# Peptides against a protein of PDB entry 6B4J, part 39

Target 1, 315 residues: chain A of PDB entry 6B4J
Amino acid sequence: DITMQWYQQLQDASMQCVLTFEGLTNSKDSQAKKIKMDLQKAATIPVSQISTIAGSKLKEIFDKIHSLLSGKPVQSGGRSVSVTLNPQGLDFVQYKLAEKFVKQGEEEVASHHEAAFPIAVVASGIWELHPRVGDLILAHLHKKCPYSVPFYPTFKEGMALEDYQRMLGYQVKDSKVEQQDNFLKRMSGMIRLYAAIIQLRWPYGNRQEIHPHGLNHGWRWLAQILNMEPLSDVTATLLFDFLEVCGNALMKQYQVQFWKMLILIKEDYFPRIEAITSSGQMGSFIRLKQFLEKCLQHKDIPVPKGFLTSSFWRS

## One batch from the design tools (peptide; made by RFdiffusion4, then SolubleMPNN)

Design b1_p12_6_s2 (from b1_p12_6, 4 letters changed)
Fold by OpenDDE base, seed 3:
Structure b1_p12_6_s2 (fold): chain B 315 residues (1-315), chain A 12 residues (1-12)
Amino acid sequence: as target 1 above (315 residues)
Amino acid sequence: SMDPSVFELPPP
């Protein structure tokens, strides 16, 4: 399967990256530990500062991240920090930066859906300039949310239940599995972030270049989802999240083909979701139903709440 | 059943 090969290649690349910088991460040297911490902060703090407040502030954050990845010194925690401080510094920063973007999907976007857009536009712009960061974003995203690939992990003989739960994207702590609502909330955040990334371009880049991971991947994702058996509660939730965030962009890009896909979802796929939906899971199902019915009735997908406007970039 | 793979992706 080409999708699984792609998934595995990204995971292998991510694992190889970790091995490449293990000298930095495992060092007992006090200076190396300091450098590691400084680089980790320099990579992650700017991402945590991303907000919906002002476009000018977002540009400053972008420029800082780009400068760091370009080998330039940046100010972090009152110190000058550069990836050149250690031979594994760049690999480490790229990995930690990518991890942090996905974590913002998992945490910030999960709690505040509108936060997807400013995070995604920075991630997209950084990906355009630093393709390896993009690959690592995908690797982190796919590992935490296999539904972003999409695929459903399978239980293998001899596998511990906990390990299988983790493969499905659940957090397991102290032999306690995460509650379904919290799990879905995190998965929703990551899918919403992904749906935002694939449609957004950094406005100060070379807009003539092809998006490094554009809407064609959104179409692929939908096609793959629809070719899979629905998963209880998960499919209804994430399909809604995806379409709410990028449905307008997909509609504009794919026109009649998009509407054919939406009709297919409503007429063919939706009954399959219904068949596996319990009475306790009806909320996600109803939400998707109402969204699809409204969109088909009005022949329009609304622009998502939090979408970045021209006024945002002038602020 | 319509196979979603049958949807021709317009060129970007």
Scores: peptide ipSAE 0.027, ipTM 0.701, DockQ to the pose 0.564
Fold by OpenDDE base, seed 4:
Structure b1_p12_6_s2 (fold): chain B 315 residues (1-315), chain A 12 residues (1-12)
Amino acid sequence: as target 1 above (315 residues)
Amino acid sequence: SMDPSVFELPPP
């Protein structure tokens, strides 16, 4: 399975990255600990500062992240911080940065869907300049949200239920599994972030280059989802999230092919979702239904709320 | 390179 091979390759690369900077993370030396903390803050704080307020602020954040990844010193916490402070500094920063982007998906985007776009455009721009960060974003995303691959983890013989729940993307703390609504909220945030990344390009980069992980991956994702049996509540939720965020971009890119796919979703796949939807899960189902019907009726998919306009970049 | 087959729509 090519999809599972890709998944595994990204996970292996992520694991190798962790092993590479283990000396920095496990060091008992006070100076190494200080460097680790400074690098961690330098990598993560700029991402947390991403907002919908102004394009100029977003550019400053991007430039800071890019400078850090380029081996230049940056100001963080009142200190000059550079990845050159430790031989493992770059690998550590790339990993923590990628982790933070995905975390903003599961937390910030989950609570504020519009936040997907400014986070995604920075992530896309950084990915264009730093491909390894992009691979690590995918690795973190896939691990937290297997539906972003997509694949459905299966229960294996001898597996603990809690471990299976974690594989499915649930948080399990103190033998208590996360509530379904919270789980779906986090998954939605990550899918929305992903759907935004694949369509957005940093406007100050080389636009002549191909997007490092563009809309073709969105098409792939949809094709793969449609070739899988739907999961109760999950499929309806995430399919809606994905189409709401990147459906307009896919429509523009694939034109007639996109509409054929959307008709297929409505006529062939949607009944399969309906067949597995319980009365308590009708919310996500109805939302997807209404979205599909509206889009097919109007022969248009709206630009998602929070999409970055030219006015944003002039602010 | 992604296998082009990944872009195939499900059969009706």
Scores: peptide ipSAE 0.024, ipTM 0.664, DockQ to the pose 0.135
Fold by OpenDDE base, seed 5:
Structure b1_p12_6_s2 (fold): chain B 315 residues (1-315), chain A 12 residues (1-12)
Amino acid sequence: as target 1 above (315 residues)
Amino acid sequence: SMDPSVFELPPP
């Protein structure tokens, strides 16, 4: 399976990255610990500062992240910080930055769906300039949300239930599994972030270049989802999340082909979702139903709430 | 533009 090979390749690359900077992370030296902390803050704090407030502020954040990844010194916590402070500094920063983008999906976007767009446009722009960060974003995303690949992890003989739950994307702490609502909320946030990344380009970059992970991957994702048996509650939820965020962009890009796919979803796939939907899970099902019906009736998919406008970039 | 036909779709 080519999809699973791609998944595994990204996970292997991520693991190799961790091994590469192990010297920095495991060092007991006081200076190395200080450098690690400074680099970690420099990588992650700017991402946490991303907001919907002003395009100018977003540009400052982007420039800071790019400068750091480019080996330039940046100010962080009142100190000058550079990836050149340690031989493993760049690998560490790339990994932590990618991890933080995905974390903003599962936390910030999960709680505030509109936050997907400013985070995604920065992530896309950084990915364009730093492909390794993009690969690491995918690796982190796929590990936390296998539905972003997409695939459904299978229980293997001899596997602990907790390990299987973690593979499915659940958080398990003190032998307690995460509640289904919280799980779906986090998965939704990550899918929404992904759906935003694949359609957005940093406006101050070279727009003549091909998107490093563009809408073609959105089409692939949909095709793969439709080729899979639906998973109870999960498929209806995430399919809605994906289409709400990037459906307009896919419609514009693929036109007639997109509408054929949407009809296929309604006529063939939707009954399969219905067949596995319990009475307690009707919320996600109904949302998807209403969305599909409205889109097909109006022959349009609305621009998602929070989509970045020209006014945002002038602010 | 990538041709969507490159991706396997479920049979109609």
Scores: peptide ipSAE 0.024, ipTM 0.656, DockQ to the pose 0.113
Fold by OpenDDE base, seed 1:
Structure b1_p12_6_s2 (fold): chain B 315 residues (1-315), chain A 12 residues (1-12)
Amino acid sequence: as target 1 above (315 residues)
Amino acid sequence: SMDPSVFELPPP
């Protein structure tokens, strides 16, 4: 399975990255601990500052992240911080930065869907300049949300139930599994962030280059989802989230082929979703239904709310 | 990069 090979390759690369900076993370030395903390803050704080307020502020954040990844000193917490402070500093920063982008999908985008776009455009621009950060974003995303690959983790003989639940993307604390609504909220945020990344380009970069992980991956994701059996509540939720965020971009890119796919979703895939949808899960199903019916009726997919316009970049 | 062509849409 090519999809599972790709998943495993990214997970292996992420694991190898963790091993490369283990010396920094496990050090008992006070200076190493200080460097680790400073690097972690320098990597993560700028991402947390991303907002929909002004394009100029977003540019400043991007420039700061890019400078850090380029080995330049940046100001963080009143200190000059550089990845050159430790031989493992760059690997550590790349990993923590990628982790933080996915975490913003899981937390910020989950609560505020419009936040997907400013986060995604920074992530896309950084990915273009730093491909390893992009691979690590995918690795973190895939691990937290296997539905972003997509694949469904299988229960194996001898596996603990809690470990299986975690593989499915659930949080398990004190032997209590996360509530389904909270789980779906987090998965939605990550899928929305991914759907935004694949369509957005940093406006101040070299736009002549091919997007490092563009809309072709959106098409692939949809094709793979449709080739899989639907999951109760999950498929209807995430398919809606994905199409709401990147459906307009996919429509513009693939035109007639995109509409054929939407018809296939409505006519073939929808009945399969309905067949596994319980009365308590009708909310996600109805939302997807209404969205598809509206899009097919109007022969248009609206530009998503929060999409960054030229006016945003002039602010 | 995975080629989307590897993923055929299900037959209608």
Scores: peptide ipSAE 0.021, ipTM 0.647, DockQ to the pose 0.107

Design b1_p12_6_s3 (from b1_p12_6, 4 letters changed)
Fold by OpenDDE base, seed 1:
Structure b1_p12_6_s3 (fold): chain B 315 residues (1-315), chain A 12 residues (1-12)
Amino acid sequence: as target 1 above (315 residues)
Amino acid sequence: SPDPEVFQLPPP
């Protein structure tokens, strides 16, 4: 399976990255520990500062991240920090930065859906300039949300239940699995972030180049989902999240083909979702139903709330 | 199965 090969390749690359900077992370030296902490803060704090407030602030954050990844010194915590402070500094920063973008999906976007767009446009722009960061974003995203690939992890003989639950994307603490609502909320945030990344380009870059991970991957994702059996509650939730965020962009890009896809979702796939939906899971089902019906009736997918406009970039 | 033609990306 080509999709599983791609998944495994990204996971292997991510694992290799961790091994590469293990010397920095496992060092008992006080100076190395200080460098690690400074680099971690320099990589993650700018991402946490991303907001919907002003395009100018977003540009400053982008420039800071790009400068750090380019080996230039940046100010962080009142100190000058550079990836050149340690031979493993760049690999460490790329990994932690990518991890932080995905974490903003599962935390910030999960709670505030509109936050997907400013985070995604920075991530897309950084990915364009630093492809390795993009690969690591995918690796982190796929590991936390296998539905972003998409695939459903399988239970293997001898596997612990907790390990299987974690493979499915659940958090398990003290032998307690997270509640389904919290799980779906986190998965929704990550899918929404992904759906935003694949459609957004950093406006201050060389837009003549092809998007490093563009809408063609959105089309692929939909195609793959439709070729899979629906998963109870999960499929209805994430399909809605994906279409709400990138449906308008897909409509504009693929036109008639998009509408054929949407009809297939409504007529062929939606009944399969219904068949596995329990009475307690009707919320996600009804939400998807209403969205599909509205879009097909109006022959339009609305621009998602929080989509960045020209006025945002002038602020 | 979904129509394979729908899943084909339009030629660039």
Scores: peptide ipSAE 0.020, ipTM 0.660, DockQ to the pose 0.714
Fold by OpenDDE base, seed 3:
Structure b1_p12_6_s3 (fold): chain B 315 residues (1-315), chain A 12 residues (1-12)
Amino acid sequence: as target 1 above (315 residues)
Amino acid sequence: SPDPEVFQLPPP
């Protein structure tokens, strides 16, 4: 399976990255520990600031992240911080930055769906300039949300139930599994972020270049989802999230093919979702149904709430 | 499986 090979390659690359900077992360030296913390803050704090700012400030954040990744010193917490402070600094920062982008999907976007767009446009722009960060974003995303690949992890002989739950994307703390609503909320945030990344380009970059991970990957994702058996509650939820965020962009890109896909979902795939939907899970199903019916009726997919406009970039 | 003509992807 080519999809699983791709998944595994990204996970292997991510693992190798962790091994590469292990010296920095495991060091007991006080100076190395300080550098690690400074680099971690420099990588992650700017990302956390994205959800609350105007276009001009967003550019400043982008420039700071790019400068850091380019080996330039940046100000963080009143200190000058550079990846050159340690031989493993760049690898560490790239990993932590990518991790933070995915975490913002998991947390910020999960709670505030409109936050997907400013986070995604920065992530896309950074990915364009720093492909390794993009690969690491995918690796983190795939690990936390296997449905972003997509695939459904399987239980293997000898596997602990908790480990299987974690593979499915659930948080397990103190032998307690996360509630389904919280799980779906986090998965939704990550899928929404991904759906935003694949359609957005940083406006101050070279737009003549091909998107490093564009809408063709969104089309692939949909194709893969529809080729899989639906998962109870998960499929209806995430399919809605994905289409609400990038459906308009997919419509514009794929035109008639997009509408054929929507019809296929409504006529062929929806009954399969319904068949596995319990009475307590009808909310996600109904929401997807209403969305699809509205879109098909109006022959239009609305621009998602929070989509960045020209006025945003002038602010 | 989805119509390969719609998605231009080989069946899984």
Scores: peptide ipSAE 0.022, ipTM 0.645, DockQ to the pose 0.303
Fold by OpenDDE base, seed 5:
Structure b1_p12_6_s3 (fold): chain B 315 residues (1-315), chain A 12 residues (1-12)
Amino acid sequence: as target 1 above (315 residues)
Amino acid sequence: SPDPEVFQLPPP
C-alpha cells in the first residue's frame, strides 16, 4: 500500500532525526543542557505566540522562526540563541518546531478553530523554505492522528489494549484512556490545521513556486477516506472538519470534479456513515448532513470562519 | 460507486 509506505517512510525519517540529536538531548553537561533548553524555547515559543490579532505580528514570528532555521542568532528569553551552538542544534530545532506546530493543532485549534489559519500559514511558509520541517510536521501529525494519513490502525495479536488505544490517537494516562469527546476534539484540531496548511501560502514568499503540500493532498485525503469503511463518530466528525476548512478551496480548485466528489459523499458514502451511527452519535452525523445538504443546495461552500483576509495582513 | 481516485487532478 503506497499510503502506508509513505506513512512509514515519514515515521522512519522522524525516528532517525531523533537519533541524530540524541547527543544533545541526553547530555548531562550543564552547557549542553542550557543550549538544549534555549533551542527548545527558541523553536516553540514563537509558535505559541501565533494569534489571530495582527498580520504584522505574524510576520515577526515567521521571520524569527526562519532566522533560527537559517542559522542566524535570535533573541529568546533575553538570550542570543543560534542552532550553531551545537552540531545537532538544527536537527533538534526542526524536530521541536514541527512537533509544536502539530501540538498547536491538537490544543489551540482544538479549542479555537479559527486559530488554524494563522498557524497554518506560518507552517506552510516555513515548509516552503524548509522542506524537512514539513516532513517532520507530517510525521508528527500522522503519528498523533492516523486519520490524517488516512488509515485506521489495527489491533494486532498480543498487543496491549493501551498500546492500541495510543495507536488510534488516544491519550492514555495512568491506565485511563482519554474520553471520546476530548479525543475527537484533538483529532478535529489536527485535521483542521492540516486542511488549512494544504490551502494556504505565505504571502511574503515566492508564490510562483508550487505549494510543497498543496490541495492535491486534500483531494487524495478525501479519495482515500471515501475508499475506507467509515468509523462511528470519527468519520462524520473529521469529514465535516476537513470540508468546513478546505471545502471552499477545493471547490475553487477542482470545480466540477469537486462537486462530483461531494455528490458521491452524499449519495454513496453518507448512507454508510448513517448505518454505523448510534443514537448517541447523531450530533456529528447531523452536522455533516446539514453541511452537505446546504452546500449542495446552494452550490457553494462558504469561506471558513477565521480565513485570513487582506485586512488581516494590513494590521 | 465510482472510485474517487479515478478523478484526474487538473493540471496546476
Scores: peptide ipSAE 0.020, ipTM 0.636, DockQ to the pose 0.506
Fold by OpenDDE base, seed 4:
Structure b1_p12_6_s3 (fold): chain B 315 residues (1-315), chain A 12 residues (1-12)
Amino acid sequence: as target 1 above (315 residues)
Amino acid sequence: SPDPEVFQLPPP
């Protein structure tokens, strides 16, 4: 299975990255600990500062992240910080940065859907310049949200229930599994972030180059989802999230082919979702239904709320 | 990443 091979390769690369900087993370030396903390803050704080307010501020954040990844010193916590402070510094920063982008998906985007776009455009731009960060973003995303691959983890003989729940993307703390609504909220945030990344290009980069992980991956994702059996509540939720965020971009890119796909979703796949939808899950189902019907009726997919406009970049 | 061209939509 090529999808699972891709998944595993990314996970292996992520694990190897962790092993590479283990010396830095496990060091008992006071100076190494200080460097670790400084690098972690330098990698993560700029991402947390991303907002929908001004394009100029977003550019400053991007430049700071890029500078850090390029081995240049940056100011963080009142100190000059550089990945050159430790041989494992670059690997550590790339890993933590990628982790933070995905975390913003599961937290910030989950609670504020419009936040997907400014986060995604920075992530896309950084990915273009630093492919390893992009691979690590995928690795973190796939691990937290297997539906982003997509695949449905299966229960294996001898597996503990809690481990299976974690594989499905649930958080399990103190033997208590996450509530379904919170789970879906986090998954939605990550899918929305992913859907934004694949369509956005950093406007100050070389836009003549091919997107490092573009809309063709969106098409792949949809094709793969449609070739899978729907999962109760999850499929309806995430399919809506994905189409709401990147449907307009897919429509513009694939035109007639996109509409053929959308009709296929409505006529063939949607009844399969309906068949597995319980009365308690009608919210996600109805939302997807209304979205599909509206889009087919109007022969248009609306630009998503929060999409970055030219005015944003001039602010 | 996998080649998107390998993935096909299901038949209607």
Scores: peptide ipSAE 0.017, ipTM 0.617, DockQ to the pose 0.105

Design b1_p12_6_s4 (from b1_p12_6 with P1M A5S)
Fold by OpenDDE base, seed 2:
Structure b1_p12_6_s4 (fold): chain B 315 residues (1-315), chain A 12 residues (1-12)
Amino acid sequence: as target 1 above (315 residues)
Amino acid sequence: MPDPSIFELPPP
């Protein structure tokens, strides 16, 4: 399976990255520990500062991240920090930065859906300039949300239940599995972030270049989802999240073909979702239903709330 | 089964 091969390749690359900077992360040396902490803060704090407030602030954040990845010194915590402080600094920063972007999906976007867009446009722009960060974003995303691939992890003989739950994307702490609502909320955030990334370009970059991971991957994702059996609650939730965020962009890009796909979803795939939906899961099902019906009736998919406008970039 | 043709990316 090509999709699973791609998944595994990204996971392998991510694991190799971790091994590469193991010397930095496992060092007991006080200076190395200090460097590690400084680099970690320099990589992650700017991402946490991303907001919907002003385009100028977003540009500053982008420039800071790009500078750090380019080997330039940046100010962090009142200190000058550079990836050149350690031979493994760049790999570490790329990994932690990518991890943080995905974490903003599972936390910030999960709670505030509109936050997907400013985070995504920075992530997209950084990905364009630093492809390895993009690959690591995918690796982190796929590991935390296998539905972003998409694939459904299978229980293997001899596997611990907790490990299987983690593979499915659940958090398991102190032998307690995450509640379904929290799980779906985190998955939604990550899918929404992904759906935003694939449609957004950093406006100050070279827009003549091809998007490093564009809407064609959105089409692929939808195609793959439709070729899979739906999962109870999960499929309805994430399909809605995806379409709400990038449906307008897909409609504009693929036009008639998009509408054919949307009809297929409504007529062929939606009944399959319905068949596996319990009474306690009707919320996600109804939201998807209403969305599809509204879009088909109006022959339009609305621009998602929080979509970045020209006025945002002038602020 | 959905028409597999819909899963093909339209030409750019």
Scores: peptide ipSAE 0.029, ipTM 0.685, DockQ to the pose 0.801
Fold by OpenDDE base, seed 5:
Structure b1_p12_6_s4 (fold): chain B 315 residues (1-315), chain A 12 residues (1-12)
Amino acid sequence: as target 1 above (315 residues)
Amino acid sequence: MPDPSIFELPPP
């Protein structure tokens, strides 16, 4: 399966990256530990500072991240920090940065859907300049949210239930599995972030270049989802999340083809979702239903709430 | 990354 091969290749690359900087991460040397912590903060703090407040602040954050990845010194925690402080510094920073972007999907976007757009536009812009960061974003995203690939992990003989739950994307702490609502919330955040990344370009970059992971991947994602059996609650939730965030962009890009897909979703796939939806899961189902019906009735998908406008970039 | 074109939509 080509999709699974791609998934595995990204995971392998991510694992190899971890091995590459293990000397830095495992060092007991005081200086190395200090460098590690400084680099980790320099990589992650700017991402956590991303907000919907001002485009100028977002540009500053982007410039800081790009400078760090470019081997330039940046100020972090009152200190000058550079990836050149350690031979493994760049690999470590790329990995931690990518991890942090996905974590913001998992946490910030999960709680505040509008946060997807400022995070995504920075991620997209960084990905354009630093393709390895993009690959690592995908690796982290796919591992935490297999539905972003998409694929559904299967239980294998001899597998512990907890390991299977983790493969499905659940958090398991102290032998307690995450509640379904929290799980879906995190998955939603990551899918929304992904849906935002594939449609956004950093406005201060060379926009003449092709998006490194553009809307064609959104089309692929939908096609793959539709070729899979739906999962109860999960499919209805994430399909809605995806379409709410990038449906307008897909509509504009693919026009008649998009509407054919949307009709296919309503007429063919939606009944399959209904068939597996329990009475307790009707919320996500009804939300998707209402969205599809409204979009088809109006022949339009609204611009998502939180979409970055020209006024944002002038602020 | 696989070419998205290889992912066919299901038949209507």
Scores: peptide ipSAE 0.024, ipTM 0.679, DockQ to the pose 0.107
Fold by OpenDDE base, seed 4:
Structure b1_p12_6_s4 (fold): chain B 315 residues (1-315), chain A 12 residues (1-12)
Amino acid sequence: as target 1 above (315 residues)
Amino acid sequence: MPDPSIFELPPP
């Protein structure tokens, strides 16, 4: 299975990255600990500062992240910080940065869907310049949200229930599994972030270059989802999230082919979702239904709320 | 990365 091979390759690369900087993370030396903390803050704080307010501020954040990844010193916590402070510094920063982008998906985007776009455009721009960060974003995303691959983890013989729940993307703390609503909220945030990344280009980059992980991956994702059996509540939720965020972009890119796919979703796949939807899960089902019906009726997919406009970049 | 072109939509 080529999809699972891709998944595993990304996970292996992520694990190898962790092993590479283990010396930095496990060091008992006071100076190494200080460097680690400074690098971690330098990598993560700029991402947390991303907002929908002004394009100029977003550019400053991007430039700071890019400078850090380029081996240039940046100001963080009142100190000059550089990845050159430790031989494992770059690997550590790339890993923590990628982790933070995905975390913003599961937390910030989950609670505020419009936040997907400014986070995604920075992530896309950084990915274009630093492909390894992009691979690590995918690795973190796939691990936390297997539905972003997509695949549905299966229970294996001898597996503990808690481990299976974690594989499905649930948080399990103190032998208590996460509530379904919180789980779906986090998954939604990550899918929305992903759907935004694949369609956005950093406006100050070389636009003549091919997107490092563009809309063709969105098409792939949809094709793969449609070739899978629907999962109760999950498929309806995430399919809606994905189409709401990147449906307009897919429509513009694939035109007639996109509409053929949307009709296929409505006529063939949607009944399969309905068949597995319980009365308690009707919310996600109805939302997807209404979205599909509206789009087919109007022959249009609306631009998602929070999409970055030209006025944003002039702000 | 897998080639996205190898993924096909299900038949109608």
Scores: peptide ipSAE 0.027, ipTM 0.687, DockQ to the pose 0.130
Fold by OpenDDE base, seed 1:
Structure b1_p12_6_s4 (fold): chain B 315 residues (1-315), chain A 12 residues (1-12)
Amino acid sequence: as target 1 above (315 residues)
Amino acid sequence: MPDPSIFELPPP
């Protein structure tokens, strides 16, 4: 399976990255520990500062991240920090930066859906300039949300239940699995972030280049989902999240083909979702139903709330 | 089964 090969390749690359900077992370030296902490803060704090407030602030954050990844010194915590402070500094920063973008999906976007767009446009722009960061974003995203690939992890003989639950994307703490609502909320945030990344380009870059991970991957994702059996509650939730965020962009890009896809979702796939939906899971099902019916009736998918406008970039 | 051709990307 080509999709599983791609998944495994990204996971292997991510694992290799961790091994590469293990010397920095496992060092008992006080200076190495200080460098690690400074680099971690320099990589993650700018991402946490991303907001919908002003395009100018977003540009400053982008420039800071890009400068750090380019080996230039940046100010962080009142100190000058550079990836050149340690031979493993760049690999460490790329990994932690990518991890932080995905974490903003599962935390910030999960709670505030509109936050997907400013985070995604920075992530897309950084990915364009630093492809390795993009691969690591995918690796982190796929590991936390296998539905972003998409695939459904299988239980293997001899596997612990907790390990299987974690493979499915659940958090398990003290032998307690997270509640389904919290799980779906986190998965929704990550899918929404992904759906935003694949459609957004950094406006101050060379837009003549092809998007490093563009809308063609959105089409692929939909196609793959439709070729899979639906999962109870999960499929209805994430399909809605994806279409709400990138449906308008897919409609504009693929036109008639997109509408054929949407009809297939409504007529062929939606009944399969209905068949596995329990009375307690009707919320996600009804939400998807209403969205599909509205879009098909109006022959339009609305621009998602929080989409970045020209006025945002002038602020 | 949906027509597999629908899952193909349109030619650029």
Scores: peptide ipSAE 0.027, ipTM 0.657, DockQ to the pose 0.795

